# Peptides against a protein of PDB entry 6MBK, part 243

Target 1, 240 residues: chain A of PDB entry 6MBK
Amino acid sequence: GFEMVNFKEEGFGLRATRDIKAEELFLWVPRKLLMTVESAKNSVLGPLYSQDRILQAMGNIALAFHLLCERASPNSFWQPYIQTLPSEYDTPLYFEEDEVRYLQSTQAIHDVFSQYKNTARQYAYFYKVIQTHPHANKLPLKDSFTYEDYRWAVSSVMTRQNQIPTEDGSRVTLALIPLWDMCNHTNGLITTGYNLEDDRCECVALQDFRAGEQIYIFYGTRSNAEFVIHSGFFFDNNSH

## One batch from the design tools (peptide; made by RFdiffusion4, then SolubleMPNN)

Design b2_p29_6_s1 (from b2_p29_6, 13 letters changed)
Fold by OpenDDE base, seed 2:
Structure b2_p29_6_s1 (fold): chain B 240 residues (1-240), chain A 29 residues (1-29)
Amino acid sequence: as target 1 above (240 residues)
Amino acid sequence: MQTLPTITMPDGKEYYAISLDLQPIPSIE
């Protein structure tokens, strides 16, 4: 029903291979295909996770390390997904001097500085953990854990993380949703829901798409982080 | 406890709404 395509202006996206009608369920992703905090706990990262308070408290960082571990694993189930991820991002962590200089005239500079500081401190902490913690010895990151690695991982999570229910629906957890997150964004309404009964993400078409057309979805209202990325503006009262 | 918003899908059932959560990584301090 769809295929991954590199579009000229928008980069990678999904293209319909057949006609898709509005409201048609065209894409679903079972939980077992998601990268989640739970899958991180069940991976090679699990032993370290169980003993590090920050990994336990910050699911987004857990996902970041999960990405790094799986990227370093040639036989990882998620290799096809990871290979679709950008090697660099437009997040503040990748801003050049000119971009930072431009933002000095805007409120966004405070967010940029915060991200720089936070990411640097996190990296320093986890670099030490990886070098000294016994359960880090099994990680493929032991001898290769650079700031660039960490920057990439947290940027990947920052730009692609979703909140989904746990299997029992009792809590909220974080997930990267392969294939689904390849859709580019358009204005509209949320057309993706989590089916807890079938334990999968379900996406219905926002509109009619003809064979050969790019499939767009609405990811939701832009957050301040997204405004910084796309517009270089920060809005205190804006929430995602 | 954090709760997820719900949406009614075309099948008439309620689902947890999935939206991209663009948030910076917070401080570890």
Scores: peptide ipSAE 0.394, ipTM 0.865, DockQ to the pose 0.690; fails the geometry check
Fold by OpenDDE base, seed 4:
Structure b2_p29_6_s1 (fold): chain B 240 residues (1-240), chain A 29 residues (1-29)
Amino acid sequence: as target 1 above (240 residues)
Amino acid sequence: MQTLPTITMPDGKEYYAISLDLQPIPSIE
């Protein structure tokens, strides 16, 4: 009942191919299609994950590396999804010098600098890990791991990660949800839930959508910082 | 035990609500 479309201003989104009624279950994504910490552990990254304390402690970084490994793998199951991801993001890590200079007069500058510092340190750490750790030798990114790669991956995760239950429902894990996260955001209520019985994400329509209309969902409340970033603190000449 | 918020779906059942977690990557320090 929907198709992926590259909209001129909004980038990729979902368009209804038929009329969809409010509250209709129009989209579901089984766990097996999700990129999760568990799928990272079960991937080529698994051996390194089992040996690196940071990957184990920080699921978001594990997802970032999972993305990088899969992106670098031509035969990755998630290639179709990864190819739909933006090349750049509206995160502070992509701010231009003028944008940063503008933000120097605001309280947001501290968060920006913090992200830069943290990301740089993480990159430095993992660059060394990838270069020296035995379990990194077979990673597809072994000889191609740049700051830009890492920046992209962590930005992808920061903007797309979701908390979902583990298969047994005993714990919370992190997931990227392909196809679902292609829906662009609108104001409203959360209409996506995880069906643990069927082990899938389920999304019901926020409102009626006619055939040909873009399908929007509500991802949740943005932080004030994110709101500021997306609401007009960018210069017109940036890629955002 | 799960601490995720729940949502009642149109089928009348409760599911774990799925929302984006827009949190910065923490420091590794």
Scores: peptide ipSAE 0.382, ipTM 0.861, DockQ to the pose 0.673; fails the geometry check
Fold by OpenDDE base, seed 1:
Structure b2_p29_6_s1 (fold): chain B 240 residues (1-240), chain A 29 residues (1-29)
Amino acid sequence: as target 1 above (240 residues)
Amino acid sequence: MQTLPTITMPDGKEYYAISLDLQPIPSIE
């Protein structure tokens, strides 16, 4: 019912191959296809995860390392997904000098510097961990872990992470949702839910889409963080 | 125990709402 397309301005997206009606379930992604904290724990990263307090405490960083490990693995199940991810992002971590100067008069400048400092500190910490920890020898990134790698991974997670329930529904975990997150954003209502009984994400159409039209979804109310990522601006009426 | 917001899907059932969690990665300090 849809196909992956590289659109001129928006990058990769989904295009309908047939008419899709509003509220039609057109896309679902089982848990086993998601990149989650749990899949990170079950990967080559698992041994290090079990020994590092930061990876255990910060699921988003665990996902970032999961992305890096899988990207470095030619036979990774998620290679097709990873290849659709941008090589660079419009996040504060990628701001050029001119962009930073432009933001000096805005509230965003403080957050830009904060993000950069935090990310740099995280990188320094994990660089040392990867160089010294015994379990790091199993990681494909052992001999190639640059700041550029790390900022890409964390930016990927920052822009694509979702909260989903654990299998038993007792806790919340983080996930990247392949295929689904290829949809570009439009205004509307949330039309994606997690079906715990069938253990999958389900997305229904926000509106009617004709064959050949790009499929858009609503990812939620834009936060200040989202505006910074996309425009470098904050709005007082938005949550962080 | 953590809770997620729910939505009613077209099938009439309640699901955990999925939305992007666009948050900066916190400091490790």
Scores: peptide ipSAE 0.381, ipTM 0.862, DockQ to the pose 0.710
Fold by OpenDDE base, seed 5:
Structure b2_p29_6_s1 (fold): chain B 240 residues (1-240), chain A 29 residues (1-29)
Amino acid sequence: as target 1 above (240 residues)
Amino acid sequence: MQTLPTITMPDGKEYYAISLDLQPIPSIE
């Protein structure tokens, strides 16, 4: 009922191939298609994950490395998804000198510097891990792990990670949701839920979409974190 | 156990709400 399209202004998005009615379940993504902390553990990253406390403690970093490993794997199941990801982001990690200089007069500067410091420290740590840890030897990124790679991966995760239940519903884990996250954002209500019984993400249409129309969803209220990540601004009265 | 928010879907059932979690990656320190 939809197709991937590269829209001129919005970039990649989904377009309806048929009429979709409001509240119609038009998109579902089974867990097996998600990039999760669990899939990271079950991948080539698994052995290292099992030995590195930071990867274990920080699922978002685990996802970042999972993304990097899969990107570096030509036969990765997620190659089609990874190819849809931006090569660059509007996150503070990609800000130019002029943008940073502008932000020096704003409240956002502290968050920007924090991101810079955190990312740099993480990279330095994992660079050493990848170079020295025995379980890193088989990683496809072993010989190619640059700061550029890392900032891309963490930016991808920061801008696309979702909380979903584990298979048994007992815990919360992090996931990138292919196909679903291609939908561009519009104002509205959350229309995506995780069906634990069928073990899949389910998205219902926010409104009627006619064949040929771009499908928009509401990802959630814009938080201060979102503005910092995407715009480098902080709003006191914004949701968090 | 961390609690996820729920939503009622058009089928009348409750699902765990999926919303984009836009957060900076915390410090490893």
Scores: peptide ipSAE 0.400, ipTM 0.868, DockQ to the pose 0.721

Design b2_p29_6_s2 (from b2_p29_6, 13 letters changed)
Fold by OpenDDE base, seed 2:
Structure b2_p29_6_s2 (fold): chain B 240 residues (1-240), chain A 29 residues (1-29)
Amino acid sequence: as target 1 above (240 residues)
Amino acid sequence: MKTLPKITMPDGKEYYAISRALLPIPSIE
């Protein structure tokens, strides 16, 4: 019912191949297709993950390294997804000097500095780990782990990560959601939910889409706390 | 422990709401 298309202004997106009605379930992504902390643990990164306290404590960093490892693997299942990711981002880590100067007069400068500091410290730490830890020897990053690589991976995760339940629903984990992630953003309501019974992400159409039209979704820009507070994330029939 | 908000989908069932989590990279301790 849809296809991946590289749109001129918006980059990669999904285009309907048939008419899709509002509220129609048009897209679902099983857990096995997701890039998760769990899939990171089950990858070539697993042995290192099991011995590094920071990877264990910070799922987003685990995802970043998982993303880097898979990007460096030509036969990775996630190559088609990874290839759709931007090569650079509008995150503070990519700000030019002029942008930083502009922000000096705002409170946002503190967030920028924080991200710079945190990312630099993380990179320095993991550079040492990759160079010295025995379980890092099999990683495709051994001789090609640059700050730019790390910045890209962290920014990818920061802008694309989702919170989903674990398989048993007992905990929350982080995931990158291929295919679904290709949908570009529009204003609206959250129309994606995780079906724990079928163990998949399910996305319903925000509106009617005709064949040939780009499919848009609402990503949601609020934290979980804000999500609960603001009714704008729920369907009209949802109980708050 | 973090809990995920629930959303009622058009099928009338409740799901865990999926939204992109724009979270900054935290400091390492």
Scores: peptide ipSAE 0.438, ipTM 0.875, DockQ to the pose 0.571
Fold by OpenDDE base, seed 3:
Structure b2_p29_6_s2 (fold): chain B 240 residues (1-240), chain A 29 residues (1-29)
Amino acid sequence: as target 1 above (240 residues)
Amino acid sequence: MKTLPKITMPDGKEYYAISRALLPIPSIE
């Protein structure tokens, strides 16, 4: 097994409670535990989703609102997961002036400004929607929807969203994967796949992990520029 | 329609590869 641990340098992660062998299936997450666009549609957000063109067109925003609604719901099934999420992120939406100045010499600066501008505009739009739309009245965030809330939700989705197949495998949808996304990153190969037959995410060990060792996964190949834009950090050994 | 990449898992079966999707925040204008 494994347990959630707060590591000194890396923050929260997963630690092996027993020896895990390379290629061993040690972690699986059924679809019913995922936060998906579909679960958003089936939540209290559903009525508004069905009436708002942007929520329908942008699954990542739908997930962001789903995350906010569930966070604001004391009895939410996902409360244990949500409580493990960072309160702040290193994404451009949280950049201070010094970080922005550093990026001015890179091609990423335009994307950073665009992201910031777009997020602000989205917030302004949805603030109005939440204040005026009839289906927003039942949302737990009706009386408390700040830019900080939206920034957090968007950043959470930006850094943690995954593409998975729909239940019938006919389309691609977006999902947050609880517990699995607690694993910190290391270089390697993708060792997580979606098992459509059993309708679950499956993660196999990238290497041997001894009891007491932190379990790492590979999030995927990314350029440093992409990491800055979407995750706010660099890897010196990135292949891009 | 977008297709997901496949990976062969240790059990010899093919699965949809799961990686964190880096998607920019698009403009609504």
Scores: peptide ipSAE 0.447, ipTM 0.879, DockQ to the pose 0.865; fails the geometry check
Fold by OpenDDE base, seed 4:
Structure b2_p29_6_s2 (fold): chain B 240 residues (1-240), chain A 29 residues (1-29)
Amino acid sequence: as target 1 above (240 residues)
Amino acid sequence: MKTLPKITMPDGKEYYAISRALLPIPSIE
């Protein structure tokens, strides 16, 4: 009912191949297809994860490294997904000097500077870990781990991570949701839920979409400042 | 314990609402 399309201005998105009615379940993604903290633990990153307190404490960083490891693995199951990800983001870590100057007039500037500092420190820490830790020897990024790599991975996770329940529903974990996150954003209501019984993400259409139209979803309520910090988007009708 | 908000889907059942998590880049200090 949909296809991946590279739109000129918006990049990759989903286009309807048939008419989709509002509230129709048109997309679902089983847990086994998600990139999660659990899949990171079960990957080549697992041994290092089990020995590094930061990876264990910070699921988003674990996802970032999982993403980097899989990107560097030619035979990774997630290669088709990873290849659809932007090479750069409109997030603060990619801001040019003029964009930073613009933000100096806003309250978001302190968060931007915090991101710069924290990301740099994280990179320095993990660079040392990757170079010295025994369990890092088998990582495909062992000999090629740059700040640009880390910036990309962190930005990818920051803009695309979702909270989902664990398999037993007892805890919350983090996940990247392939295919689903290709939908570009519009204002509206959340129309995606996790079906724990069937162990999958389910997305219903926010509105009617005709064949040939781009399918949009709503990722959640955010202020413009939060969009800049976490997604790089602005919406005119959002609360500030 | 962390909890996720629920959403009622068109089938009338409640699911965990999926939204992109707003997690800032944390300090490791």
Scores: peptide ipSAE 0.433, ipTM 0.874, DockQ to the pose 0.868; fails the geometry check
Fold by OpenDDE base, seed 5:
Structure b2_p29_6_s2 (fold): chain B 240 residues (1-240), chain A 29 residues (1-29)
Amino acid sequence: as target 1 above (240 residues)
Amino acid sequence: MKTLPKITMPDGKEYYAISRALLPIPSIE
């Protein structure tokens, strides 16, 4: 009922191949297709994860490294998904001097500086870990781990991570949701839920979409400031 | 245990709401 399309302004998105009615379940993504903290633990990153306190404590960083490892793996199951990700982001980590200067007059400036500092410190830490830790030797990023790589990965996670239940529903974990997250954002209501019984994400249409129309979803409650910090853009009709 | 918000889907069932989590990059310090 949909296809991946590279839209000029929005980048990759989903386009309806048939008429989709509002509230119709048009998209579902099983857990096995998700990039999760658990899949990170079960990947080549697993041994390092098991011995690094920060990876264990910070699921988003675990996802970032998972993403980097899979990107560096030609035969990764998630290559088709990773290839749809932006090569660069409009997040503050990518801001030029003028953009940062503009933010100096906003409440976001402190968060921007914090993000810069935290990201740099994390990179420095993990650079050392990758260089020295025995379990890092088999990582595909062992010989190629730049700040740009890390910046990209954390930006990818920051802009796309979701909270989902674990298989038993007892805990919350983080996930990147391939295919689903290709839907670009519009104002509206959350129309995606996790079906724990069937162990999949389910997305129903926010509105009617005709064949050939781009499918939009509501990413969630965001303030404009939060969009700037976490998504890198303002949304004109953002009521939050 | 962390609690995820629930939403009622068109089928009338409750699901865990999925939205992009706005989680800042935490300090490691």
Scores: peptide ipSAE 0.425, ipTM 0.871, DockQ to the pose 0.877

Design b2_p29_6_s3 (from b2_p29_6, 9 letters changed)
Fold by OpenDDE base, seed 5:
Structure b2_p29_6_s3 (fold): chain B 240 residues (1-240), chain A 29 residues (1-29)
Amino acid sequence: as target 1 above (240 residues)
Amino acid sequence: METLPTITFPDGKERYAISLALLPIPSID
């Protein structure tokens, strides 16, 4: 009922291939297709994860490394998804000097600098880990782990991570949701939920979409400032 | 235990609401 399309200004998005009615369940993504902290633990990253306190404590970093490992794996199940991800982002980690200077006049500058500092420190830490830890030897990124790689992975996770229940519903975990996250966002209501019984993400249409129309979803209530800082998005119609 | 918000779907059943988790880059210091 939909296809991935590269839209002129919005980049990749989903386009309806048939008429989709409002409230129609048009998209679902089973857990097995998600990139999660659990899938990271079950991947080649697992042994290192089990011995690194930072990976264990910070699920988003675990996802970032999971993403890097899978990207570096030609036979990764998630290659088709990873190939759809931007090569760079509009997040502060990618800001040029002039953009940073502009932000110095705003309250966002503290968060930007924090992101820079934290990301750099994380990279330095993990660079050492990758170079020295025995379990890192099996990682496909062992010989290729640059700041640019890490920046990309962190930005990918930062802009796309979602909270979902664990399989047993006992805890909350983080997930990247392939295909679904290709939808560009619009103002509206959350129309995506996790169906624990069927163990899948489910998205119902926010509105009617005719065949050929781009499908938009609402990612959540965020201020423009938050979108810029975390996702690089900017919406004029955002009330915040 | 962190509780996820729920939403009611058109079928009348509850789902765990999925929204983009805008989390800051964590500090490791």
Scores: peptide ipSAE 0.499, ipTM 0.889, DockQ to the pose 0.900
Fold by OpenDDE base, seed 2:
Structure b2_p29_6_s3 (fold): chain B 240 residues (1-240), chain A 29 residues (1-29)
Amino acid sequence: as target 1 above (240 residues)
Amino acid sequence: METLPTITFPDGKERYAISLALLPIPSID
């Protein structure tokens, strides 16, 4: 019912291959296809995760490292997904001096500086961990872990992470949702939910889409400031 | 314990609402 297309202005997105009606369940992604904190724990990162308090406490960082490990693994199941991710982001970690200067007039500047500082500190910490920790020896990152790698992974997670229930529904975990996150954003209502019974993400159409039209979804309510911090852009038509 | 909001799908069944998580880059200090 849809295909991935590289649109000129919006980059990769999903295009309908048939007419899709509003409220139609057109897309679902089983848990096994998601990149989650749990899948990170079950990966080559698992041994290190089990011994590093920061990875354990910060699921987003765990996802970032999971993403890096899988990217460095040519046989990774998630290679097709990873290849669709941008090589660079518009997030504050990629801002040029002029962009930072612009933000100096806004309240977002403190958050930007915080991101810079925190990301740099995290990188320094994990660089040392990767160099010294025994369980890091088997990681594909051992000899190739740059700041550019880290900021890319963090930015990827920052822009794409979702909260979903654990398998038993007892807790909340973080997940990257392949295929689904290729949909570009529009204003509207949340039409994506996790079906715990069937253990899958489910997306229903926000509106009618004709064959050949790009499929848009609503990722959630955000302020313009939040968009800048997390996505690097203002949403001019944000009615919230 | 953190709880996820729910939404009612067209089939009348509840789902856990999925939205992009706006989580800051955490300090490790």
Scores: peptide ipSAE 0.512, ipTM 0.893, DockQ to the pose 0.852
Fold by OpenDDE base, seed 4:
Structure b2_p29_6_s3 (fold): chain B 240 residues (1-240), chain A 29 residues (1-29)
Amino acid sequence: as target 1 above (240 residues)
Amino acid sequence: METLPTITFPDGKERYAISLALLPIPSID
């Protein structure tokens, strides 16, 4: 199979423990293991979700709060996954002054400023909600909800959220996919798909991997500019 | 209705393609 490894340059990733052949289904993750908008609704966040228009309208924000609630819950089912997430990100919300200055010469600067503004406004809104809404009293973050918490959660979701079908296939929802999203990226084709019949995420190998090699996947076609805005990194072989 | 793209797996069956969703941080205004 594979094992989780902390690589020196790439951080956490997956390493093959045996030879894996191209196109082999080597990894699958059932829906019940995913962090989704639906799992958020079924969590301690559910009552608040049901009464807050922003959480209902914006699935990514719902996931962010779901992530925060589960992180603050010692007995959360997703603790093993959450512990593998970075504490900080290379996304614009974490940019230093020099990085922002560099981007001022690019068209991306407006998107960066938009992220700052929107994130700050969202935080202010939800800070008030958490302090005043009756259903927020049960949230584990009731007494500790900082901008840094929110920035982290939003950045986590931005860099890891995936679109998957709902259980009945009638709609699209958002999901974080534990274990799978630990794979680092390479250029290629998408080899991950959702199997609705078996209700699971499935990943087939992009290429042959020998035992001991890091397993890479392709996250999708993006421009370098999009990677900077949403993931904070560039691919040399990507279209510009 | 929003639809997901599909990919054909080695078994010949279709799957909903999974890729990172590039969604901006939305304005709440």
Scores: peptide ipSAE 0.489, ipTM 0.883, DockQ to the pose 0.872
Fold by OpenDDE base, seed 1:
Structure b2_p29_6_s3 (fold): chain B 240 residues (1-240), chain A 29 residues (1-29)
Amino acid sequence: as target 1 above (240 residues)
Amino acid sequence: METLPTITFPDGKERYAISLALLPIPSID
């Protein structure tokens, strides 16, 4: 019912190949296809994860490293997904001097500086870990771990991470949702939910989409400022 | 125990609402 398309100005998105009606369940993604903290733990990163307090405490960082490891693995199951990810982002971590200067007049500047500081510190920490920790030797990024790599991974996670329940529903974990996150954002209501019984993400159509139209979803109520900071999006018609 | 918000789907059943998580870049200090 849909296809991946590189849209002008918006990059990759989903286009309907048939008419989709509002509230129609048109897309679902089973847990086994998600990139999660759990899949990170079960990957080549697992041994290091089990011994590093930061990876254990910060699921988003675990996802970032998981993403880097899988990107460096030619036979990774997630290669098709990873190849759809932007090589660069419009997030503050990629801002040039002029963009930062523009933000100096806004409250967002404090968050930008915080992101830079925290990301740099994290990179320095993990660079040392990767160089010295025995379990890092098996990582495909062992000899190639740059700040640019880390910035990309962190930005990828920051812009695409979702909270989902664990398999038993007892806790919350983080997930990247392939295929689903190809949809670009529009204003509306949340139409994506996790079906724990069937253990999958489910997305119903926010509105009618005709064949040939781009499929949009609502990723959540956010201010334009929050979107810029966390996702790099800006919508003039954002009601929040 | 962490709790996720729920939404009612067209089929009348509840789902855990999925939205992009706006989590800050954490300090490791």
Scores: peptide ipSAE 0.508, ipTM 0.894, DockQ to the pose 0.879

